Peptides against a protein of PDB entry 4AID. Designs and how they scored, part 202

Target 1, 242 residues: chain A of PDB entry 4AID
Amino acid sequence: FDIKRKTIEWGGKTLVLETGRIARQADGAVLATMGETVVLATAVFAKSQKPGQDFFPLTVNYQEKTFAAGKIPGGFFKREGRPSEKETLVSRLIDRPIRPLFVKGFKNEVQVVVTVLQHDLENDPDILGMVAASAALCLSGAPFMGPIGAARVGWVDGAYVLNPTLDEMKESKMDLVVAGTADAVMMVESEIQELSEEIVLGGVNFAHQQMQAVIDAIIDLAEHAAKEPFAFEPEDTDAIKA

## One batch from the design tools (peptide; made by RFdiffusion4, then SolubleMPNN)

Design b2_p28_4_s1 (from b2_p28_4, 10 letters changed)
Fold by OpenDDE base, seed 3:
Structure b2_p28_4_s1 (fold): chain B 242 residues (1-242), chain A 28 residues (1-28)
Amino acid sequence: as target 1 above (242 residues)
Amino acid sequence: MKFYNLPPPEELIEELEKEIREKVKELA
């Protein structure tokens, strides 16, 4: 197995991004670990466009498998066949920042699947899933203008906290999830309790700064493990302005 | 109770690899 691994220290935790051991049939596959939380992200894309396809068919599925669900709070009621509320929300959270980064005119089917394999009850799989999905897409050869990074920011005892634990989040006055590229914030999702706009904006900036190490880690992994870019020529949409 | 970081069961990995193979085949 040609296993490539990148390890960084991130917010006082070890983040590991690994490829080449599992899911090698996918276009991209990344096993991501933070603490004892483990996710597998896979990216698969069609090599041709369907006749008459008029929209970009991106599907993002975040899932917590039953074995992990025995350790995950609320995992007891996975009736086979429908995503939980959490799975639906996190799927959207991952979809939002990645969708606009595909090359304009690309309408081949793309599926991103993020599977929670293990949960430590400290590190939420959502941020890790966003990072892993970004990495899997960068490895896939799909015309994706990533990577994205992601971070959660808390406000605990009058300070910003990067990726607060589930226990630290109980004391946090802010749940701020940010995703972005090296150059831009792509998505903000926030729940805030009586904080100033200045603190919130500072939290977005803090998140964007802190995710650069993750972006750099994905780039380093991709330089060593990415597939050849899929040959895609965007349709010259500027020619329709005549 | 220290939950030993048991790697995901081999059965779960096999299931996931099967799902991925099926999806790769569906998109091919």
Scores: peptide ipSAE 0.327, ipTM 0.778, DockQ to the pose 0.016; fails the geometry check
Fold by OpenDDE base, seed 1:
Structure b2_p28_4_s1 (fold): chain B 242 residues (1-242), chain A 28 residues (1-28)
Amino acid sequence: as target 1 above (242 residues)
Amino acid sequence: MKFYNLPPPEELIEELEKEIREKVKELA
């Protein structure tokens, strides 16, 4: 097994990005760990466009598979056949920043799946899932102009907190999720309790600064483990709508 | 009851591996 791993300290926690152990048949696959929360992100893309495809068919699925700790006779997995509200929301959080980073005119089917494998009850797997999805896409060879980083910012005791724990979030006046590239903020999602615009904007800037270490870690992993870029030339007709 | 601190069961990994193989074949 040619396992590649990048480890960084991020927000006082160890972030691990690993590839080559699981889902090797995917175009990209990353096992990401923060604390004891573990996610698997996989990226698979079609090598041809479907005839008559007029939109970019990107599907992003975040799933929190619930394990029953007991041998339930008849199946370990309660597949609730419908995504939870959380799974739906996090799928959108991952989709929003990555969708615009695909090369214009690319209309091959892309599937990104983020599966929560372990949850430590402290570190929310959503941010980790965003990071893992970004990394998996960068490894895949798909025409994705990432990486993105992501961060959650809290406001606790009059200070910014990077990736607050679920318990710290109970005391936070801000739940600010930011995703971006090295150069730009791509997505902001926020729930705010009576904070000034200045504090919120400062939180966005703080998030964007703090995610650079993650972006750099994904780049470093990709330099060592990425597949050859998929040969895609956009048709000239799609280039002009900048 | 969600039990979060369990290592991913091998059966889950096998299922995920299967799902990904099926998707790779679908998109090939």
Scores: peptide ipSAE 0.337, ipTM 0.789, DockQ to the pose 0.016
Fold by OpenDDE base, seed 5:
Structure b2_p28_4_s1 (fold): chain B 242 residues (1-242), chain A 28 residues (1-28)
Amino acid sequence: as target 1 above (242 residues)
Amino acid sequence: MKFYNLPPPEELIEELEKEIREKVKELA
């Protein structure tokens, strides 16, 4: 197997992005690890548009397999065949920042699947899933104008904490999830307890700064492992004037 | 890799690989 791996230290944890070992038949596939939490992200896209396709058919599915249900928080309530509330929310969390980054006029079907393979009970797979999905898309050759990075920011003991553990989050006055490109914030999701707007805005900026290392790691991985870009020319009516 | 009550990682990977093959075939 031609395995490519990027490893960085991120928020005091080791982030590993790996491709080429699993799901090689996908357009992009990334095994991402943070601490001992492990996710597999896969990106698959159609090489043609369906006749009469009028919208961009992107599907994002985050899933935590039932076999880990005894150790994944909330896993005990997973009924076969329906996503949990968490799986639904995280699927949307991943979808939101990536959807606008596809080239305008691209209406080929795209499917992103993020599967939790391991959970360490410290690192939530959602942020890792966002990063992995971004990386898988960048490797796929799809007309995706990523990468995105992502970060969770907590507020613990009067300070910002990058990607707080599940235990640290119990003491956090903020659950702030940010996703963005190198240049822009694309998504903010926040739950806040009695914090000033200044602290929240500072948290967004902190997240955006901290995710640059992840963006750079995805770029480095893509330089070594990305497929050739899919030849997509938008119709002349959709030509972004440079 | 400490897989917490996962089937042998190989079985889960095989299942995922199958799902992806099916998906790739559906989109081809």
Scores: peptide ipSAE 0.302, ipTM 0.767, DockQ to the pose 0.016
Fold by OpenDDE base, seed 4:
Structure b2_p28_4_s1 (fold): chain B 242 residues (1-242), chain A 28 residues (1-28)
Amino acid sequence: as target 1 above (242 residues)
Amino acid sequence: MKFYNLPPPEELIEELEKEIREKVKELA
């Protein structure tokens, strides 16, 4: 097996991005680990557009499988066959920043699936899932203009904290999730307790700065493990509607 | 001691790989 791995220190934790061990039949597949939290992201895309396809059919599914449910906060209340509130929210968190980065006019079906394989009860799989999904897309050959990075920022004891643990988050006055490219913030989601706009904006900037190491790690992984880019040229007719 | 890259349970990997194979086949 040709296993490629990138390891970085990120916010005082080790982030590992791995490809080539499992899910090799996907267009892209990344096993991402932070602490003892482990996610598998897979990207699969159709090699042709469906006749009459008028929209970009991107589906993003974040899932915390039932075998891990006994170790996942709120997992015990998951009914089989329906996404939990968390799964729905995190699926949207992943979808939002990646959707705009596909080449305009690309209307082939794309499925991104992020599966939580392990949860350490310290590191939330959502950020890790965002990173893994970005990496899987960059490896896939799909016309995706990523990578994105992602970060959670807390505000604890008057300081920004990168990817606070679930316990640190109890003391945090901010739950700020940011996703972006190297050049731009693509998504912000925030819950804030009595903080100034200045602190919040500073948190966005902090997140964007801190995610650069992740973006660089995804690029490095892709340089060594990405599939050949899918040959896609937008039809001239889609350029005229800009 | 933090453990990194712990293999998921084999049964889960097999299930996920099956699901992915089905999706790849659906999108091929």
Scores: peptide ipSAE 0.324, ipTM 0.769, DockQ to the pose 0.018

Design b2_p28_4_s2 (from b2_p28_4, 13 letters changed)
Fold by OpenDDE base, seed 3:
Structure b2_p28_4_s2 (fold): chain B 242 residues (1-242), chain A 28 residues (1-28)
Amino acid sequence: as target 1 above (242 residues)
Amino acid sequence: KKFYNKAPPEELIEELRERILRKVRELA
């Protein structure tokens, strides 16, 4: 097996991004680990557009497998077939920042699947899933203008905390999820308890600064393990306004 | 090997910044 791995220290935790061991049939596949939380992201894209396809058919599915979910507080034995509220929410968190980064005119089917394999009850798999999905897309050869990074920011005892544990989040006055490229913030989701605009904006900036190490780690992994870019010519949209 | 790794269009960046700032103001 040609296994490529990148390891970084991130917020006092070890982040590992690995490819080449699992899901080799996907266009891109990344096993991501933070603490003892483990996710598998896969990216698959069609090599042709369907006749009459008028929109970009991106599907993002975040799923917690029953053996991982059974350790998560409130993780019920999922009856087969419908995503939980959490899975639906996290699927949207992953979708939002990646959707606008596909090359304009690309209307081939793209499927991103993030599967939680293990949960340590400290590190939330949503942030790890966002990072893994970004890495899998960069490895795939799809016309994706990534990578993105992601971070959660808490506000605990008057300070910013990068990727707070589930226990630290109970004392946090902020749950701020940020995703972005090296150059730009692409998404912000937040739950805030009576904090100033200055503190929240400072949290966005803190998140964007802290995710640069993750972006660099994805780039390094992709330089060594990415497939050849899929040959796609963007539609000249300037020719229709004449 | 090279991958796409392109910056998003500046227009998209500015639109997103404005949306983020509006959202932050609504939560504060």
Scores: peptide ipSAE 0.082, ipTM 0.729, DockQ to the pose 0.820
Fold by OpenDDE base, seed 2:
Structure b2_p28_4_s2 (fold): chain B 242 residues (1-242), chain A 28 residues (1-28)
Amino acid sequence: as target 1 above (242 residues)
Amino acid sequence: KKFYNKAPPEELIEELRERILRKVRELA
């Protein structure tokens, strides 16, 4: 097995991005760890467009495996088959920032699957899942204009906190999830309690600055382990309007 | 480059920026 690994310190926690051990049949696969929370992201894309395909068929599935869910607080015994509300929300959270980053005109089927393998009860697997999905797409060779980073920002004792623990989040006046590229913020989701616009905007900027280390880590991993880019030329959509 | 690493179109960045700013203002 040719295992490639990138390790960084991020918000006082060890972030590990690993490829080459698991899911080698996928176009891209990343095992990501933050603290003791572990996720597997896989990216698979079709090498041709289906006849008559008129939209971009991206599917993102976040799932908590039953063996991991038994450690997750509030993990009701999910009947095998239907996503929980949490899984549906996190799937959308991962989908939103990545969907716009596919090259215009690419209509091949893309499937991103994020599986929670372990939960430490401190680090939420949503942020880690976003990072892992980004890394898996960058490794896949898909026409994806990534990487994205992601960060959660809290507001605790009058300060920004990067990726607060579940316990720190109980005291936080802000739950701010940000995703972005090196150059741009792509998504903001937030729940805030009586905070000024200035504090929230400062939180977005803080998140975007702090995620650069993650973006750089994904780039470094991709430089060593990415597949050759899929040969895709966008159809000149300007030529059909004449 | 061994992978696709291109910045998003500026038009997309600006559209997203405007949406984000509106969302932040609605929450604050």
Scores: peptide ipSAE 0.085, ipTM 0.738, DockQ to the pose 0.808
Fold by OpenDDE base, seed 4:
Structure b2_p28_4_s2 (fold): chain B 242 residues (1-242), chain A 28 residues (1-28)
Amino acid sequence: as target 1 above (242 residues)
Amino acid sequence: KKFYNKAPPEELIEELRERILRKVRELA
């Protein structure tokens, strides 16, 4: 077993990114841990496009397994079936920042699956899932112009808080989720209570600064553990239709 | 580099920045 691990301190918590233990059949697989919250991200991509494929077929599926979901507040023991509202929302949160980062003209099927394996009731698996999905894609060899980082920012007692706990979030006037590359913010989702534009923009900048350590950690993991890049050259014909 | 570590196109970055700024202004 060639297990590779990166560990960093991030927002006063230990973030662990691990590959090589589980899901070896995937193109990329990352086990990510923060506190006692644990997620598995897998990335799989087809080695050819389907005949007549005219769009990029990316699917992102975030799922909370019944054994984890049964401990989550508002997580009922779900029968295998329709995704919850949370699972649907988090799947979109992961999809949005990664979709634009695939090389133009790449139309092979890509499937990202994020599975919550454990939840500590303090650290939300959504941010961890975004990080893990990014790492799994970087390891896969897919033509993905990542990594992305992600962060949640709260506003508590007149200060920014990186990845507030579920309890700290009750006192927060902001739930700001940011995802981005090293160079650019790719996605912002926020719920805010009576905050100035300046505070919100400051929160976006704070998130982008704080996610650099995660981006660097994914890069370090990928330098050691990534598969060879999939040989993909976009056909010149797709460049001309901008 | 063993993986696609390229920045997204500058045009995409700028489009996203503009969209984010608009979204922030709508929330504030």
Scores: peptide ipSAE 0.096, ipTM 0.747, DockQ to the pose 0.817
Fold by OpenDDE base, seed 1:
Structure b2_p28_4_s2 (fold): chain B 242 residues (1-242), chain A 28 residues (1-28)
Amino acid sequence: as target 1 above (242 residues)
Amino acid sequence: KKFYNKAPPEELIEELRERILRKVRELA
């Protein structure tokens, strides 16, 4: 098997991005690990547009397997069928920053599936899922103008904390999730308690700075493991202005 | 490059910056 792996130290944790072992039938597939939390992201895209397709048909599904969820104290057995509130929210967190990064005019069906395989009860798989989805898209050959990075920022004891553990988050005055490219912040979601605008903006900047190592890791992985780019020419919207 | 590693359009970046700044002000 041609397995390619990138490993970085990130926020005092080992982040591993791996491709080539699992889900080879997908256009892109990444196994991402942080601590003992493990996610599989797969990206699949149609090689043609459906007749009469008016919108970009991107679907993002984040799923926590019942076995991973069943280790969470108080996690009721997820009945197979309906996404939990968490799964719905995390699916949106992944969707929002990636959706605008597809080449304009691309209306082929794209499916991103993020599956939590293991949860360590310390590292929330949402950030890891965002990173893995970004990496899977970059590997796929889809016309995706990524990568994105992602980070969670806490505010604990008057300092920013990168990707706080679930226990550190209980003491955090901020739950700030940021996603972005190398050049721009694409998404911010936050819950804050009695913090100034300055601290929140500083948290966004801190997140964007800290995610660069992840972006670089995805680029390095993609340079070695990406499929050939899908031959998609955007409709020359500039040719209509002549 | 073996993948579509391109910056998004500047118009999109600016729209997102404005949206983020508004959101941060609403949260704080």
Scores: peptide ipSAE 0.103, ipTM 0.747, DockQ to the pose 0.800

Design b2_p28_4_s3 (from b2_p28_4, 12 letters changed)
Fold by OpenDDE base, seed 4:
Structure b2_p28_4_s3 (fold): chain B 242 residues (1-242), chain A 28 residues (1-28)
Amino acid sequence: as target 1 above (242 residues)
Amino acid sequence: MKFYNKPPPQELIEELEKEIKEKVKALA
């Protein structure tokens, strides 16, 4: 099996991005690990547009399939077959920054699925899921103008903390999730307790700087493992509406 | 010692592989 792996040190933790072991039938598939939290991101896209398709049919699903040993907090309340509030929120967190990065006029169905395979109770799988989804799309050959990176920023004892643990987050005055490309911030989501705008903006900048290592890691993985780009030419009619 | 890339349970892998195969088939 041709398994490609990229490993980086990121915020004092090891991030591993792996492809080629699982879900090979997907257009892109990435197994991402941080600590002992593990997610599988898969990207699948249709090779043709449906007749009469007038919108871009992107679906992003984050799901927590924790078998017995790794029951995620709140996993006990998951009724079979309905996404939890967390799954719904994280699905949106992943969707928001990636949706604008698809080539204009591309209306083939795209399905991104992020599955939490393991949770270490320290590292939240949401950030890891965002990174993995970005990587899976970059590997897929879909007309996706990524990668995106993502980071969570805390504010603990008067300092920014990259990807705080769940325990560190209890002491944090900020829960700031940022996603972006190398050049731009694409999404900010924040919960803040009595912090200045300056600290928050500094947190966004800090996140964007810190995610560059992840973006570079995804690029490196894609250079070695990406599929051939899907041959897509925007219809002339979609170019004229810009 | 943190176990990086610990394989998920085989049953979960098989389920996911099946789901992905079905999705790929539905989009083909």
Scores: peptide ipSAE 0.372, ipTM 0.804, DockQ to the pose 0.018
Fold by OpenDDE base, seed 3:
Structure b2_p28_4_s3 (fold): chain B 242 residues (1-242), chain A 28 residues (1-28)
Amino acid sequence: as target 1 above (242 residues)
Amino acid sequence: MKFYNKPPPQELIEELEKEIKEKVKALA
């Protein structure tokens, strides 16, 4: 198999993005690893629009498979067939920053699936899942104006911490998740304990700066492994205002 | 004890490959 891999050091951890080994039938597929946490992101899109489709049918599903449930905090009660609260939340975290980046007028069905394959109990798969989903979309040929990067920022002992471990997060006064492009912040989610607005804004800026290395890594992977762009002509919405 | 997390079981990879195949087929 033609396996392409990008490896970077990111926040004192090795991030690996790999394509070509698994899920080759998807439009894009990325195996992402940080520490011993492993996720598979897949992107699949319809090559035609359904008749009468009036909205963009993007579905994002984050899932933690049952074999990892005994190793995932809170995974003990996966009833077969319904997403957990965590899976629903993380699916939304991935959806929010990517949805606006699709070319306007594209109404073909798009399915992004992020599957947690392994959890090391240190590195949360949510950030890794966001990165992997971005990479899978960039490889797919879908009219996606990514990549996005993502980062979690903690505030521990009066300093910003990039992607704190689950144990470091217990001591953190901030849980700040940021996603964005090279040029813009697309999403901010935060839980904060008595921190100034200045520290929080500084955390957003820190996250956006730190995710640039991930964005660059996705671009480098895409340059070597992306499919040809899907031929799509956006609806010229400017013609209706004349 | 550092739990050396074993790579995902081959059975899981096969399940995921099947699920992806079904999704690709459903969108075709």
Scores: peptide ipSAE 0.379, ipTM 0.807, DockQ to the pose 0.016
Fold by OpenDDE base, seed 1:
Structure b2_p28_4_s3 (fold): chain B 242 residues (1-242), chain A 28 residues (1-28)
Amino acid sequence: as target 1 above (242 residues)
Amino acid sequence: MKFYNKPPPQELIEELEKEIKEKVKALA
């Protein structure tokens, strides 16, 4: 296997982005690890537009594959059921920041799937899933103007905390998820407990600053492992305004 | 949701590989 890997220290944790081991048939595939939480992001896109396609057909699916330590009736893992509330929410969290970054006029079908493979009960796979999806898209050759980074920010004991653990989040007055590019914030989602707007805005800025290391890590991985860009010429009416 | 702090079973990886292969074929 031609395995490419990028490792960084991020928020006091090791983030690993790996490609080339699993899902090699996808246009992009990234195995991302933070602590002992592991996600697989895959990006697949159609090489042609469907006749009469009038919207951008992006599908983002986040799924938590729960499996037992041994064989259970019906197999090792839960067979596909209706998405949980969490799976639905996280799918939207991933979709929101990436959707605007596709080249205007691109209407080929794109499918992004993030699968939680392992959960350490400390590191939430949502942020990791956002990062992995970004990386998978950057590797795919799809006309995606990423990468995005993502971060969760907590407010604990009067300070910002980058990617708080699930236990630290119980003490946090803020659950702030931010996604963005190097230059822009693309998405903010927040649950706030009696905090000033100043603290929240500072949290957004903190998140955007802290995600730059992740953006740089994705770029570095892409420089070594990205596929050739898909040859897509938008119609003049849909041209990227430079 | 119960999460397991264990490596994914090989059968899960094989399922995911199959699903991806099917998606790639459907989009080809």
Scores: peptide ipSAE 0.367, ipTM 0.801, DockQ to the pose 0.017
Fold by OpenDDE base, seed 5:
Structure b2_p28_4_s3 (fold): chain B 242 residues (1-242), chain A 28 residues (1-28)
Amino acid sequence: as target 1 above (242 residues)
Amino acid sequence: MKFYNKPPPQELIEELEKEIKEKVKALA
């Protein structure tokens, strides 16, 4: 198998992005690891638009499979067949920043699935899932204007913490999730406890700066492993007037 | 630190491979 791997040190943890081992039948597939948390992101897209398709049919599904349930918080209570609250929230968290980055007029069905394979009880799979989904889309050949990076920022002991552990988050006055491109912040989700707007804005900037290493890692992986871009020309009515 | 990632259970990988194959087939 032609396995491509990118490894970076990120926030004092090793981030690994790997493709070519599993899910090779997908348009894009990335096995992402941070610490001992492991996710598989897959991107699959239709090669034609359905007749009469009037909206962009993007589906994002984040799932934490029961095989890891002994190590996933709340995993023992997951009913097979219905997403948990966490799975629903993280699916939306991944969807929000990627949806606007598809080329206008592209209305082929796209399915992104992020599966948690392992959880270390320290590194939350959500940020890793966002990164993996971005990477899988960049590898797929879909008309996706990524990559996105993502980061969680905590505020612990009067300082920003990049991707704080689940234990560090108990002491954090901020849960700030940011996603963006190299050039722009695309999404902010925040839960803040008694912090100034200045600290929060500083956290967004910190996140956007720290995610550049991830964006660069995805680009490097894509340069070596991406499929040929899908030949999509938007209709003249959908052409972005330059 | 070398994180020794225990590989995911083979059964889970096979299930995921099947699900992806079905999705690819449905979108082909």
Scores: peptide ipSAE 0.327, ipTM 0.787, DockQ to the pose 0.017

